# Peptides against a protein of PDB entry 3HTU: the designs that were tried, part 29

Target 1, 75 residues: chain A of PDB entry 3HTU
Amino acid sequence: RRPEEWGKLIYQWVSRSGQNNSVFTLYELTNGEDTEDEEFHGLDEATLLRALQALQQEHKAEIITVSDGRGVKFF

## One batch from the design tools (peptide; made by RFdiffusion4, then SolubleMPNN)

Design b2_p15_2_s2 (from b2_p15_2, 8 letters changed)
Fold by OpenDDE base, seed 3:
Structure b2_p15_2_s2 (fold): chain B 75 residues (1-75), chain A 15 residues (1-15)
Amino acid sequence: as target 1 above (75 residues)
Amino acid sequence: SLEELLEKIKKKAEE
């Protein structure tokens, strides 16, 4: 899959799951409990970042970088 | 820790 295709799958999960908190670390998005049953679970971080960057260009996500790591806010 | 990172990210997300 291309990064933008992964982005579509991720955003579909975000939209359909009804998350009460739309902010994730990159790690918990692909390694956390909430996404264990999703196709993108275990996705490498480099591909994940490209997928999220595609969503960010569509104003569906915002990648947040802090000194200790990175996360994402979905819209 | 994960919790500390989440706190920082969520705080920044509110800005």
Scores: peptide ipSAE 0.246, ipTM 0.794, DockQ to the pose 0.841
Fold by OpenDDE base, seed 1:
Structure b2_p15_2_s2 (fold): chain B 75 residues (1-75), chain A 15 residues (1-15)
Amino acid sequence: as target 1 above (75 residues)
Amino acid sequence: SLEELLEKIKKKAEE
């Protein structure tokens, strides 16, 4: 899959899962318990970042960098 | 921790 295709799958999960918050760390998206059954679980961080960057271009996500890590806010 | 990182991210997201 291309990064933008991964982005689509990730965003579909976010939209359909009815999460009560839209902020995630990059780690919990691919390693967390909530995504264990998703195709993108275990996805390498580099590919994940590219996927999120594709969503960011579509104004569906915002990648957030702090001093000790990175996360993403979905819209 | 995860919780601490989330708090930092959410705080920055508000800016």
Scores: peptide ipSAE 0.284, ipTM 0.815, DockQ to the pose 0.807
Fold by OpenDDE base, seed 4:
Formats: C-alpha cells, structure tokens, sequence
Structure b2_p15_2_s2 (fold): chain B 75 residues (1-75), chain A 15 residues (1-15)
C-alpha cells in the first residue's frame, strides 16, 4: 500500500469509530489496544508518518511534534 | 511515559 492508501484506512477508522478524543500518539495509533483489529496495526512509524502527512495535506490531520515524540490530531 | 507524552501532545493540540 502507498502512504496515501494507509492514510485513507486510518482516517476511515477515525471517522467510523466515533472517538471521544481525536488526538493520538503515533505509538498508540499503531500499537494501542483500540486499533488491534485494524489493518494498520503494527505499521512501521516511518510509513505511518508518511500516511499522516498525506492526510495533513488534505487538512484531515495535523501532526504534532513535542520534545519527547509525535502525535496527530484528526479533523 | 506514554501518558506523559500523550498529555504533552494533547496540550499542544489545544494551542
């Protein structure tokens, strides 16, 4: 899958799951319990980042960087 | 910790 395709799958999950909080760390998005049944579970962080960057270009997400790591806010 | 990182990210997201 291309990064854009991964982004689509991730955003579909976000949209359909009705999350109370749309902010995630990159780790919990691919390694957390909430996504265990998703195809993108276990996705490497490099590919995940590219997927999220694709979503960011579409104004569907915002990547957040802090000193200790990265996260993402979905819109 | 993961929780601390999450808090930092969420706080920044609110800015």
Amino acid sequence: as target 1 above (75 residues)
Amino acid sequence: SLEELLEKIKKKAEE
Scores: peptide ipSAE 0.298, ipTM 0.819, DockQ to the pose 0.858
Fold by OpenDDE base, seed 5:
Structure b2_p15_2_s2 (fold): chain B 75 residues (1-75), chain A 15 residues (1-15)
Amino acid sequence: as target 1 above (75 residues)
Amino acid sequence: SLEELLEKIKKKAEE
């Protein structure tokens, strides 16, 4: 899958899962309990970042970088 | 706000 294809799958999950909080760390998105059953679980962070950057270009996400790591807000 | 989001992400990272 291309990064933008992964981005689509991730965004579909976010939209369908009904999360109370649309802010995630990159780690929990691919390694957390909430995504264990998703195809993108275990996805390497480099590919994940490119996927999220594709979503960011579409104004569907915003990547946030802090000293402790990186996160993403979905819109 | 962005500041609030950063704080939230920081908290998540510490979990």
Scores: peptide ipSAE 0.216, ipTM 0.777, DockQ to the pose 0.132

Design b2_p15_2_s3 (from b2_p15_2, 9 letters changed)
Fold by OpenDDE base, seed 1:
Structure b2_p15_2_s3 (fold): chain B 75 residues (1-75), chain A 15 residues (1-15)
Amino acid sequence: as target 1 above (75 residues)
Amino acid sequence: SLEELKKKIEEKAKE
């Protein structure tokens, strides 16, 4: 899958799951319990980041960087 | 920790 295709799958999960929070660490998206049954579980962080960057270009996500890591806010 | 990281990200997200 291409990064934008991964992005689509991730965003579909976010949209359909009805999550209370729209903010995630990168780790919990691919390693968390909530995504264990998703195709993108276990996805490498580099590919994940590219997927999120694709969503960011579509204004569906914002990648957030702090001193000790990164996360993402979905819209 | 990841929990602390999450909190920091959430705080920045609301700015």
Scores: peptide ipSAE 0.622, ipTM 0.906, DockQ to the pose 0.881
Fold by OpenDDE base, seed 3:
Structure b2_p15_2_s3 (fold): chain B 75 residues (1-75), chain A 15 residues (1-15)
Amino acid sequence: as target 1 above (75 residues)
Amino acid sequence: SLEELKKKIEEKAKE
């Protein structure tokens, strides 16, 4: 799959799962409990980042960088 | 830790 296709799958999950908190670490998205049953679980972080960057260009996400790592806020 | 990282990200997201 292309990064854009992964982005679509991720955003579909965000939109339909009824999450209380729309902020995630990158690790949570691919290795966390909430996404264990999702196709993108286990996705490598480099591909994940490209997927999120595609969503960011569409104003559906914002990648957040802090000193200790990165996360994402979905809109 | 991941917990500390999450906290930092959440605070940054509020800005």
Scores: peptide ipSAE 0.618, ipTM 0.906, DockQ to the pose 0.879
Fold by OpenDDE base, seed 2:
Structure b2_p15_2_s3 (fold): chain B 75 residues (1-75), chain A 15 residues (1-15)
Amino acid sequence: as target 1 above (75 residues)
Amino acid sequence: SLEELKKKIEEKAKE
């Protein structure tokens, strides 16, 4: 899958699952309990980041960088 | 920790 295809799958999960919180660490998306049944669970962080960057270009996500890691806010 | 990281991200997201 291309990054934008992964991004689509991730955003579909965010939209359909009715998550109360729209902010995640990158680790939560690929290794968290809430995504265990999703195709993108276990996805390497490099590919994940590219997928999120694709969503960011569409104004569907914002990648957040802090001193000790990264996360994402979905819109 | 991951919990502390999450808090930092959430706080920055509010800005």
Scores: peptide ipSAE 0.624, ipTM 0.907, DockQ to the pose 0.853
Fold by OpenDDE base, seed 4:
Structure b2_p15_2_s3 (fold): chain B 75 residues (1-75), chain A 15 residues (1-15)
Amino acid sequence: as target 1 above (75 residues)
Amino acid sequence: SLEELKKKIEEKAKE
């Protein structure tokens, strides 16, 4: 899958899951319990980042960087 | 820790 395709799958999950909090660490998305049954679970961080960057270009997400890691906010 | 990281991200997300 291309990064854009992964981004689509991730965003679909976010949209359908009814999450009350749209902020995640990158780890939560690919290694968290909430995404265990998703196709993107276990996805390498490099590919995940590219997927999120694609979503960011569409204004569907914002990658957040702090001193000790990264996360994402979905819109 | 992951918990602290999440907290930092959440705080920055509010900005």
Scores: peptide ipSAE 0.622, ipTM 0.907, DockQ to the pose 0.886

Design b2_p15_2_s4 (from b2_p15_2, 11 letters changed)
Fold by OpenDDE base, seed 3:
Order: structure tokens, then C-alpha cells, then sequence
Structure b2_p15_2_s4 (fold): chain B 75 residues (1-75), chain A 15 residues (1-15)
């Protein structure tokens, strides 16, 4: 799959699942309990970042970078 | 820790 295709799958999960909080660290998005049953679980971080960057260009996500790591906010 | 990182990310997201 291309990064933008992964982005589509990720955003579909975000949209269809009832999330109390739409902010994630990059780690928990692909390694956390909430996404264990999703195809993108275990996705390498480099591909994940490219997928999220594609979503960010569409204003569907915002990548947040702090000194200790990175996360993403979905819209 | 993950908890500490999540806190920082969420704080930034609220700005």
C-alpha cells in the first residue's frame, strides 16, 4: 500500500470508531490496544508518518512534534 | 514514559 492508502485506512478507523480522544502518540496509534484489530497495527513509523502527512495536507490531521516525541490530532 | 509523552502531546493539541 502507498502512504496515502494507509492514511485512508487510518482515517476511516478514526471516523467510524467512537473515540473519546482523537489525539494519539505515533507509537500508540500503531502499537496500542485501541488499534490491535486494525490492518495498520504494527505499521512502521516511517510509513505511518508519510500516511499522516498525506492526511495533514487534506486538513484531516495535525502532526504534533515535541522534544520528547511526536503525536497526531485527527479532525 | 508514554503517559508523560501523551500529556505533552495533548497539551500541545489544545493550543
Amino acid sequence: as target 1 above (75 residues)
Amino acid sequence: SLEELLKKIKEEAEK
Scores: peptide ipSAE 0.231, ipTM 0.788, DockQ to the pose 0.846
Fold by OpenDDE base, seed 1:
Structure b2_p15_2_s4 (fold): chain B 75 residues (1-75), chain A 15 residues (1-15)
Amino acid sequence: as target 1 above (75 residues)
Amino acid sequence: SLEELLKKIKEEAEK
């Protein structure tokens, strides 16, 4: 899959799962219990980042970088 | 910790 295709799958999960908050660390998206059954579980961070960057271009996500890590806010 | 990192990220998301 291309990064933008991964992005689509991730965003579909976010939209359909009914999460109470839309902010995640990159780690919990691919390693968390909530995504264990998703195709993107276990996805490498580099590919994940590219997928999120594709969503960011579509204004569906915002990548957040702090001094000790990174996360993402979905819209 | 993951929880602490989430807190920081969510704080940034509020801005």
Scores: peptide ipSAE 0.230, ipTM 0.791, DockQ to the pose 0.846
Fold by OpenDDE base, seed 5:
Structure b2_p15_2_s4 (fold): chain B 75 residues (1-75), chain A 15 residues (1-15)
Amino acid sequence: as target 1 above (75 residues)
Amino acid sequence: SLEELLKKIKEEAEK
């Protein structure tokens, strides 16, 4: 899959899962318990970042960088 | 910790 295809799958999960909090660390998105049954679980961070950047270009996500790590906010 | 990192990211997301 291309990064934008991964982004599509991730955003579909976000949209359908009814999450109360739309902010995630990059780690929990691919390694957390909440996504264990998703196709993108275990996705390497480099590919994940490119997927999220594709969503960011579509104004569906915003990547947040802080001194201690990175996260993402979905819209 | 993950909890602390989420807090910091949440704060940035509110800006």
Scores: peptide ipSAE 0.254, ipTM 0.805, DockQ to the pose 0.823
Fold by OpenDDE base, seed 4:
Structure b2_p15_2_s4 (fold): chain B 75 residues (1-75), chain A 15 residues (1-15)
Amino acid sequence: as target 1 above (75 residues)
Amino acid sequence: SLEELLKKIKEEAEK
């Protein structure tokens, strides 16, 4: 899958899951319990980042960077 | 910790 395709799958999950909070660390998106049944669970961080960057270009997400790591806010 | 990281991320998201 291309990064854009992964982004689509991730965003579909976000949209359908009815999450109370739309902010995630990159770790919990691919390693958290909430996404265990998703195809993108276990996805490497490099590919995940590219997927999120694709979503960011579409104004569907915003990547947040702090000194200790990165996260993402979905819209 | 993961909890602390999450806190930092969410705080940034609120800005």
Scores: peptide ipSAE 0.249, ipTM 0.801, DockQ to the pose 0.831

Design b2_p15_3_s1 (from b2_p15_3, 11 letters changed)
Fold by OpenDDE base, seed 3:
Order: structure tokens, then C-alpha cells, then sequence
Structure b2_p15_3_s1 (fold): chain B 75 residues (1-75), chain A 15 residues (1-15)
């Protein structure tokens, strides 16, 4: 899959899963409990980042960088 | 990881 296609799958999950909190670390998205049943679980972080960057271009996400790592806020 | 998430959430509040 292309990064844009992964982004679509991720955003579909965000939109339909009824999450209380739309902020994640990148690790949580691909390795966390909430996404264990999702096709993008286990996705490498480099591909994940490209997927999120595609969503960011569509104003559906904002990648957040802090000193200790990265996360994302979905809109 | 919880500390990282806390920092990210704090920054996310400004978005």
C-alpha cells in the first residue's frame, strides 16, 4: 500500500472507532492496544509518518514533535 | 511512554 492508502485506513479508524481522545503517540497507533485489530497495526514508523503527512496535507491531522518523540492529533 | 503522551497532549491543546 502507498502511504496515502494507509492514511485513509487510519483516518477511517479514527472516524468510526468512537475514540474519546484523538491524540496519540506514533507508537500507540501501530503498537497500542486500541489498534490491535486494525490492518495498520505493526506498520513501520517510517511508513506511518508518511501516511500521517498525507493526512496533514488534507488538514485531517497534525503531527506533533517534542523532545522525546512524535505524536499526532486527528481532526 | 505516558510522559511522552502527556507532553504531546499538552502541545496538542494549542492546536
Amino acid sequence: as target 1 above (75 residues)
Amino acid sequence: MEELLKKIKEKAELL
Scores: peptide ipSAE 0.513, ipTM 0.890, DockQ to the pose 0.853
Fold by OpenDDE base, seed 1:
Parts: C-alpha cells; sequence; structure tokens
Structure b2_p15_3_s1 (fold): chain B 75 residues (1-75), chain A 15 residues (1-15)
C-alpha cells in the first residue's frame, strides 16, 4: 500500500470508531490495543508518518511534534 | 507514553 492508501484506512478507522478524542501518539495508533484488529496495526513509524502527512495535505489531520515525540490530531 | 500524550493534547488544544 502507498502512504495515502494507509492514510485512508487510518482515517476510516478514526471516523467509524467514534473515539471520544481525536488526538493520538504515533505509537498508540500502530501498537495500541484499540487498533489490534486493524490492518495498519504494526505499521512502521516511517510509513505511518508519511500516511499522516498525506492526510495532513487533505486537512484531515495535523501532526504534532513535542520534545518527547510525535502525535496527531484528526479532524 | 501517557506523559507524551498529555503534552500532545496540550499542544493540540491550540489547533
Amino acid sequence: as target 1 above (75 residues)
Amino acid sequence: MEELLKKIKEKAELL
């Protein structure tokens, strides 16, 4: 899958799951319990980042960088 | 990890 295709799958999960909040660390998206059944579980962080960057171009997400790591806010 | 999420959420409030 291309990064934009991964982005689509991730955003579909976010949209359909009805999460109480739309902010995630990158780690919990691919390693968390909530995504264990998703195709993108276990996805490498580099590919994940590219997928999120594709969503960011569509204004569906914004990648957040802090001193200790990265996260993402979905819209 | 929880601390990281807290920091990210704090920054996300500004978006």
Scores: peptide ipSAE 0.523, ipTM 0.892, DockQ to the pose 0.860
Fold by OpenDDE base, seed 4:
Structure b2_p15_3_s1 (fold): chain B 75 residues (1-75), chain A 15 residues (1-15)
Amino acid sequence: as target 1 above (75 residues)
Amino acid sequence: MEELLKKIKEKAELL
């Protein structure tokens, strides 16, 4: 899958899950219990980042960088 | 990891 395709799958999950909080660390998106059954579970962080960057271009997400890691907010 | 999430959430509130 291309990064854009991964981004689509991730955003579909976000949209359909009905979660009350749309902020994630990169780790919990691919390694967390909440996404255990998703196709993108276990996705490498480099590919995940590219997927999220694609979503960011579409204004569907914003990557958040802090001193000790990265996360994402979905819109 | 909990500290990382906290920092990210705090920053996200400003978006």
Scores: peptide ipSAE 0.521, ipTM 0.892, DockQ to the pose 0.866
Fold by OpenDDE base, seed 5:
Structure b2_p15_3_s1 (fold): chain B 75 residues (1-75), chain A 15 residues (1-15)
Amino acid sequence: as target 1 above (75 residues)
Amino acid sequence: MEELLKKIKEKAELL
């Protein structure tokens, strides 16, 4: 899958999950319990980042960088 | 990791 395709799958999960909190660490998206049944579980961080960057271009997400790592906010 | 999430959430409030 291309990064854009991964981004689509990730955003579909975010949209249908009905979660109140739309902020995640990158680790939570690919290694967390909440995404265990998703195809993108276990996705390498490099590909994940590219997927999120694709979503960011569409204004569906914003990557958040802090001193200790990165996360993402979905819109 | 839990502290990282806290920091990210704090920053996310500004977005």
Scores: peptide ipSAE 0.522, ipTM 0.893, DockQ to the pose 0.859

Design b2_p15_3_s2 (from b2_p15_3, 10 letters changed)
Fold by OpenDDE base, seed 4:
Structure b2_p15_3_s2 (fold): chain B 75 residues (1-75), chain A 15 residues (1-15)
Amino acid sequence: as target 1 above (75 residues)
Amino acid sequence: MEELLKKIEEKAKEL
C-alpha cells in the first residue's frame, strides 16, 4: 500500500470508531489495543508518518511534535 | 507513554 492508502484506512477508522478524543500518539495508533484488529496495526512508524503526512496535506490531520515524541490530531 | 500523550493533548488544544 502507498502511504496515502494507509492514510485512508487510518482516517476511515478514526471516522467510524466513534472516538471520544481525536488525539493519538503514533505508538498507540499502530500498537494500541484500540487498533488491534485494524489492517494498519503493526505498521512501521516511518510508513505511518508518511501516511499521516498525506492526511495532513488534505487537512484531515495534523502531526504534533513534542520533545519526547510525536502524535496526531485528526479532523 | 501516558505523559507523552498528555503533552500531545495539551499541544492539540491549540489546534
Scores: peptide ipSAE 0.560, ipTM 0.897, DockQ to the pose 0.855
Fold by OpenDDE base, seed 2:
Structure b2_p15_3_s2 (fold): chain B 75 residues (1-75), chain A 15 residues (1-15)
Amino acid sequence: as target 1 above (75 residues)
Amino acid sequence: MEELLKKIEEKAKEL
């Protein structure tokens, strides 16, 4: 899958599970309990980041960088 | 991990 395709899957989960306006660490998205049954569970962080960047271009997410890691807010 | 989430949530308040 391309990053844009992963982004679509991630945002579909966000929407259908009512996680809009929620904030996640990147780790939670791919390793958390809430996404355990999702196709993107276990996705490598590099690919995840590219997927989120695609969503960011569509104003559906914003990647947040802090001193000890990254996260994302979905809209 | 919890500490990281807190930091991100604080930043997210600005968005």
Scores: peptide ipSAE 0.559, ipTM 0.897, DockQ to the pose 0.906
Fold by OpenDDE base, seed 5:
Structure b2_p15_3_s2 (fold): chain B 75 residues (1-75), chain A 15 residues (1-15)
Amino acid sequence: as target 1 above (75 residues)
Amino acid sequence: MEELLKKIEEKAKEL
């Protein structure tokens, strides 16, 4: 899958799941318990980042960088 | 990791 395709899958999960919190660490998305059954679980961080960047271009997400790491907010 | 999430959540409030 291309990064854009991964982004689509990720955003679909965010949008359709009963998640109340739209903020995640990058680790949570690919290694968290909440995404264990998702195709993008276990996705390498490099590809994940590219996927999120694609979503960011569509204004569907914003990557957040702090001193200790990165996360993302979905819209 | 818990600390990271909190920091990200705080930063997210600025968006």
Scores: peptide ipSAE 0.558, ipTM 0.897, DockQ to the pose 0.862
Fold by OpenDDE base, seed 1:
Structure b2_p15_3_s2 (fold): chain B 75 residues (1-75), chain A 15 residues (1-15)
Amino acid sequence: as target 1 above (75 residues)
Amino acid sequence: MEELLKKIEEKAKEL
């Protein structure tokens, strides 16, 4: 899958899961319990970042960088 | 991880 295809899968999960929280650490998306059944579980961080960057270009997400890590806010 | 999430959430409020 291309990064933009991963992005689509991730955003579909966010949209359909009905979760109240729209902010995640990158680790939560690929290693968290909530995504264990998703295709993108276990996805490497580099590919994840590229996927999120694709979503960011579509204004569906914004990557957040802090001193000790990164996360993402979905819209 | 939870501490990182808190920091990200705080910054997300500015978006």
Scores: peptide ipSAE 0.559, ipTM 0.897, DockQ to the pose 0.828

Design b2_p15_3_s3 (from b2_p15_3, 11 letters changed)
Fold by OpenDDE base, seed 3:
Structure b2_p15_3_s3 (fold): chain B 75 residues (1-75), chain A 15 residues (1-15)
Amino acid sequence: as target 1 above (75 residues)
Amino acid sequence: MEELLEKIKKKAEEL
């Protein structure tokens, strides 16, 4: 799958899952409990980042960088 | 990881 295709799958999950919080660490998206049944669970972080960057270009997400790591806010 | 999440959440409030 291309990064854009991963981004589509991730955003579909975000849109349909009814999350209480739209902010995640990158680790949570691919290794967290909430995504255990999703195809993108276990996805390498480099590919995840490219997928999120594709969503960011569409204004559907914002990647957040802090000293200890990265996360994402979905819109 | 919760500490990282809190830092991200605080920064996300500005978005």
Scores: peptide ipSAE 0.544, ipTM 0.894, DockQ to the pose 0.847
Fold by OpenDDE base, seed 1:
Structure b2_p15_3_s3 (fold): chain B 75 residues (1-75), chain A 15 residues (1-15)
Amino acid sequence: as target 1 above (75 residues)
Amino acid sequence: MEELLEKIKKKAEEL
């Protein structure tokens, strides 16, 4: 899968899950319990980042960088 | 991990 295809899958999960929080660390997206059944579980961080960057270009997400890590806010 | 999430959430409030 291309990064933009991964991005689509991730955003579909976010949309369908109906979770109250739309902010995630990169780690919990691919390693968390909530995504264990998703195709993108276990996805390497580099590919994940590229996927999120594709979503960011579509204004569906914004990558957040802090001193000790990164996360993402979905819209 | 939870601490990182909290930091990210705080920054996300500015978006």
Scores: peptide ipSAE 0.552, ipTM 0.895, DockQ to the pose 0.833
Fold by OpenDDE base, seed 2:
Structure b2_p15_3_s3 (fold): chain B 75 residues (1-75), chain A 15 residues (1-15)
Amino acid sequence: as target 1 above (75 residues)
Amino acid sequence: MEELLEKIKKKAEEL
C-alpha cells in the first residue's frame, strides 16, 4: 500500500470508531490496544509518518512533534 | 507513554 492508502485506512478508523480523544501518539496508532484488529496495526513508523503526512496535506490531521516523540491530531 | 501523550495533548490544544 502507498502512504495515501494507509492514510485512508487510518482516517476511516478514526471516523467510524467513536474515539474519546482525537489525539494519539504514533505508537498508540500502530501498537495500541484500540487498533489491534486494524490493518495498520504493526505498521512501521516510517510508513505511518508518510501516511499521516498525506492526511496532513488534506487538512485531516496535523503531526505534532515534541522533545521525546511524535503524535497526531485528527480533524 | 502517557507522559508523551500529555505533551502531545498540550500541543494539540493550541491547534
Scores: peptide ipSAE 0.554, ipTM 0.896, DockQ to the pose 0.821
Fold by OpenDDE base, seed 4:
Structure b2_p15_3_s3 (fold): chain B 75 residues (1-75), chain A 15 residues (1-15)
Amino acid sequence: as target 1 above (75 residues)
Amino acid sequence: MEELLEKIKKKAEEL
């Protein structure tokens, strides 16, 4: 899958999951219990980042960087 | 990891 295709799958999950909070660390998106049954579970961080960057270009997400890691907010 | 999430959430409030 291309990064933008992964991004689509991730965003679909976010949209359908009814999450109370649309903010995630990169780790919990691919390694968390909430996404255990998703196709993108276990996805490497490098590919995940590219997927999220694709979503960011579409204004569907914004990658957040802090001193000790990264996360993302979905819109 | 929980600390990281809190930092992310805090910064996200500005978006």
Scores: peptide ipSAE 0.552, ipTM 0.895, DockQ to the pose 0.831

Design b2_p15_3_s4 (from b2_p15_3, 11 letters changed)
Fold by OpenDDE base, seed 4:
Structure b2_p15_3_s4 (fold): chain B 75 residues (1-75), chain A 15 residues (1-15)
Amino acid sequence: as target 1 above (75 residues)
Amino acid sequence: MEELLEQIKKKAESL
């Protein structure tokens, strides 16, 4: 899959799941219990980042960088 | 990891 395709799958999950909190660490998005049944579970961080960057271009997400790592806010 | 999430959530409040 292309990064854009991964981004689509991730955003579809976010939209369908009705999450109360739309903020994630990159780790919990691909390794957390909440996404165990999703196709993007276990996705490598480099590919994940590219997927999220694609979503960011569409104003569907914003990547957040802090000193200890990265996360994402979905819109 | 919990600390990282809190830092991200804090920063996300301004987005």
Scores: peptide ipSAE 0.521, ipTM 0.890, DockQ to the pose 0.856
Fold by OpenDDE base, seed 1:
Structure b2_p15_3_s4 (fold): chain B 75 residues (1-75), chain A 15 residues (1-15)
Amino acid sequence: as target 1 above (75 residues)
Amino acid sequence: MEELLEQIKKKAESL
C-alpha cells in the first residue's frame, strides 16, 4: 500500500470507531490495544508518518510535535 | 507514554 492508502484506512478507522478523543500518539495508533484488529496495526513509524502527512494535506489531520515525541489530531 | 499523550493533547487544544 502507498502512504496515502494507509492514510485512508487509518482515517476510516478514526471516523467509524466513534472515538471521543481525536488525539493520538503515533505509537498508540500502530501498537495500541484499540487497533489490534486493524490492518495498520504494527505499521512502521516511517510509513505511518507519511500516511499522516498525506491526510494532513487533505486537512483531515495535523501532526503534532512535542519535546518527547509526535502525535496527531484528526479532524 | 501517557505523559506524551497529555503533552500532545495540551498542544492540540490550540488547533
Scores: peptide ipSAE 0.512, ipTM 0.889, DockQ to the pose 0.824
Fold by OpenDDE base, seed 5:
Structure b2_p15_3_s4 (fold): chain B 75 residues (1-75), chain A 15 residues (1-15)
Amino acid sequence: as target 1 above (75 residues)
Amino acid sequence: MEELLEQIKKKAESL
């Protein structure tokens, strides 16, 4: 899959999950318990980052960088 | 991990 295709799958999960918290660390998005049944679980961080950057271009997400790591907010 | 998430959530408040 291309990064854009991964981004689509991730955003589909975000949209249908109904979760109030739309902020994730990159690690919990692909390694957390909440996404264990999703196709993108276990996705390498480099590909994940490119997928999220594609969503960011569509204004569906914003990657957040802090001193201790990175996360993402979905819109 | 939880501390990192808290830092990210704090920064996300302005987005």
Scores: peptide ipSAE 0.523, ipTM 0.892, DockQ to the pose 0.819
Fold by OpenDDE base, seed 3:
Structure b2_p15_3_s4 (fold): chain B 75 residues (1-75), chain A 15 residues (1-15)
Amino acid sequence: as target 1 above (75 residues)
Amino acid sequence: MEELLEQIKKKAESL
């Protein structure tokens, strides 16, 4: 899959899962309990980042960088 | 990891 295709799958999960909190660490998205049943679970971080960047271009997400790592807010 | 999430959540409040 291309990064933008991964982005689509991730955003579909975000939209349908009914999450109260739309903020995640990158690790939570691919390694967390909430996404264990999703196709993108276990996705490498480099591909994940490109997928999220594609969503960011569509204003559906914003990648957040802090001193200790990265996360994402979905819209 | 919980601390990282808290930092990200706090920064996300302004978005």
Scores: peptide ipSAE 0.502, ipTM 0.887, DockQ to the pose 0.850

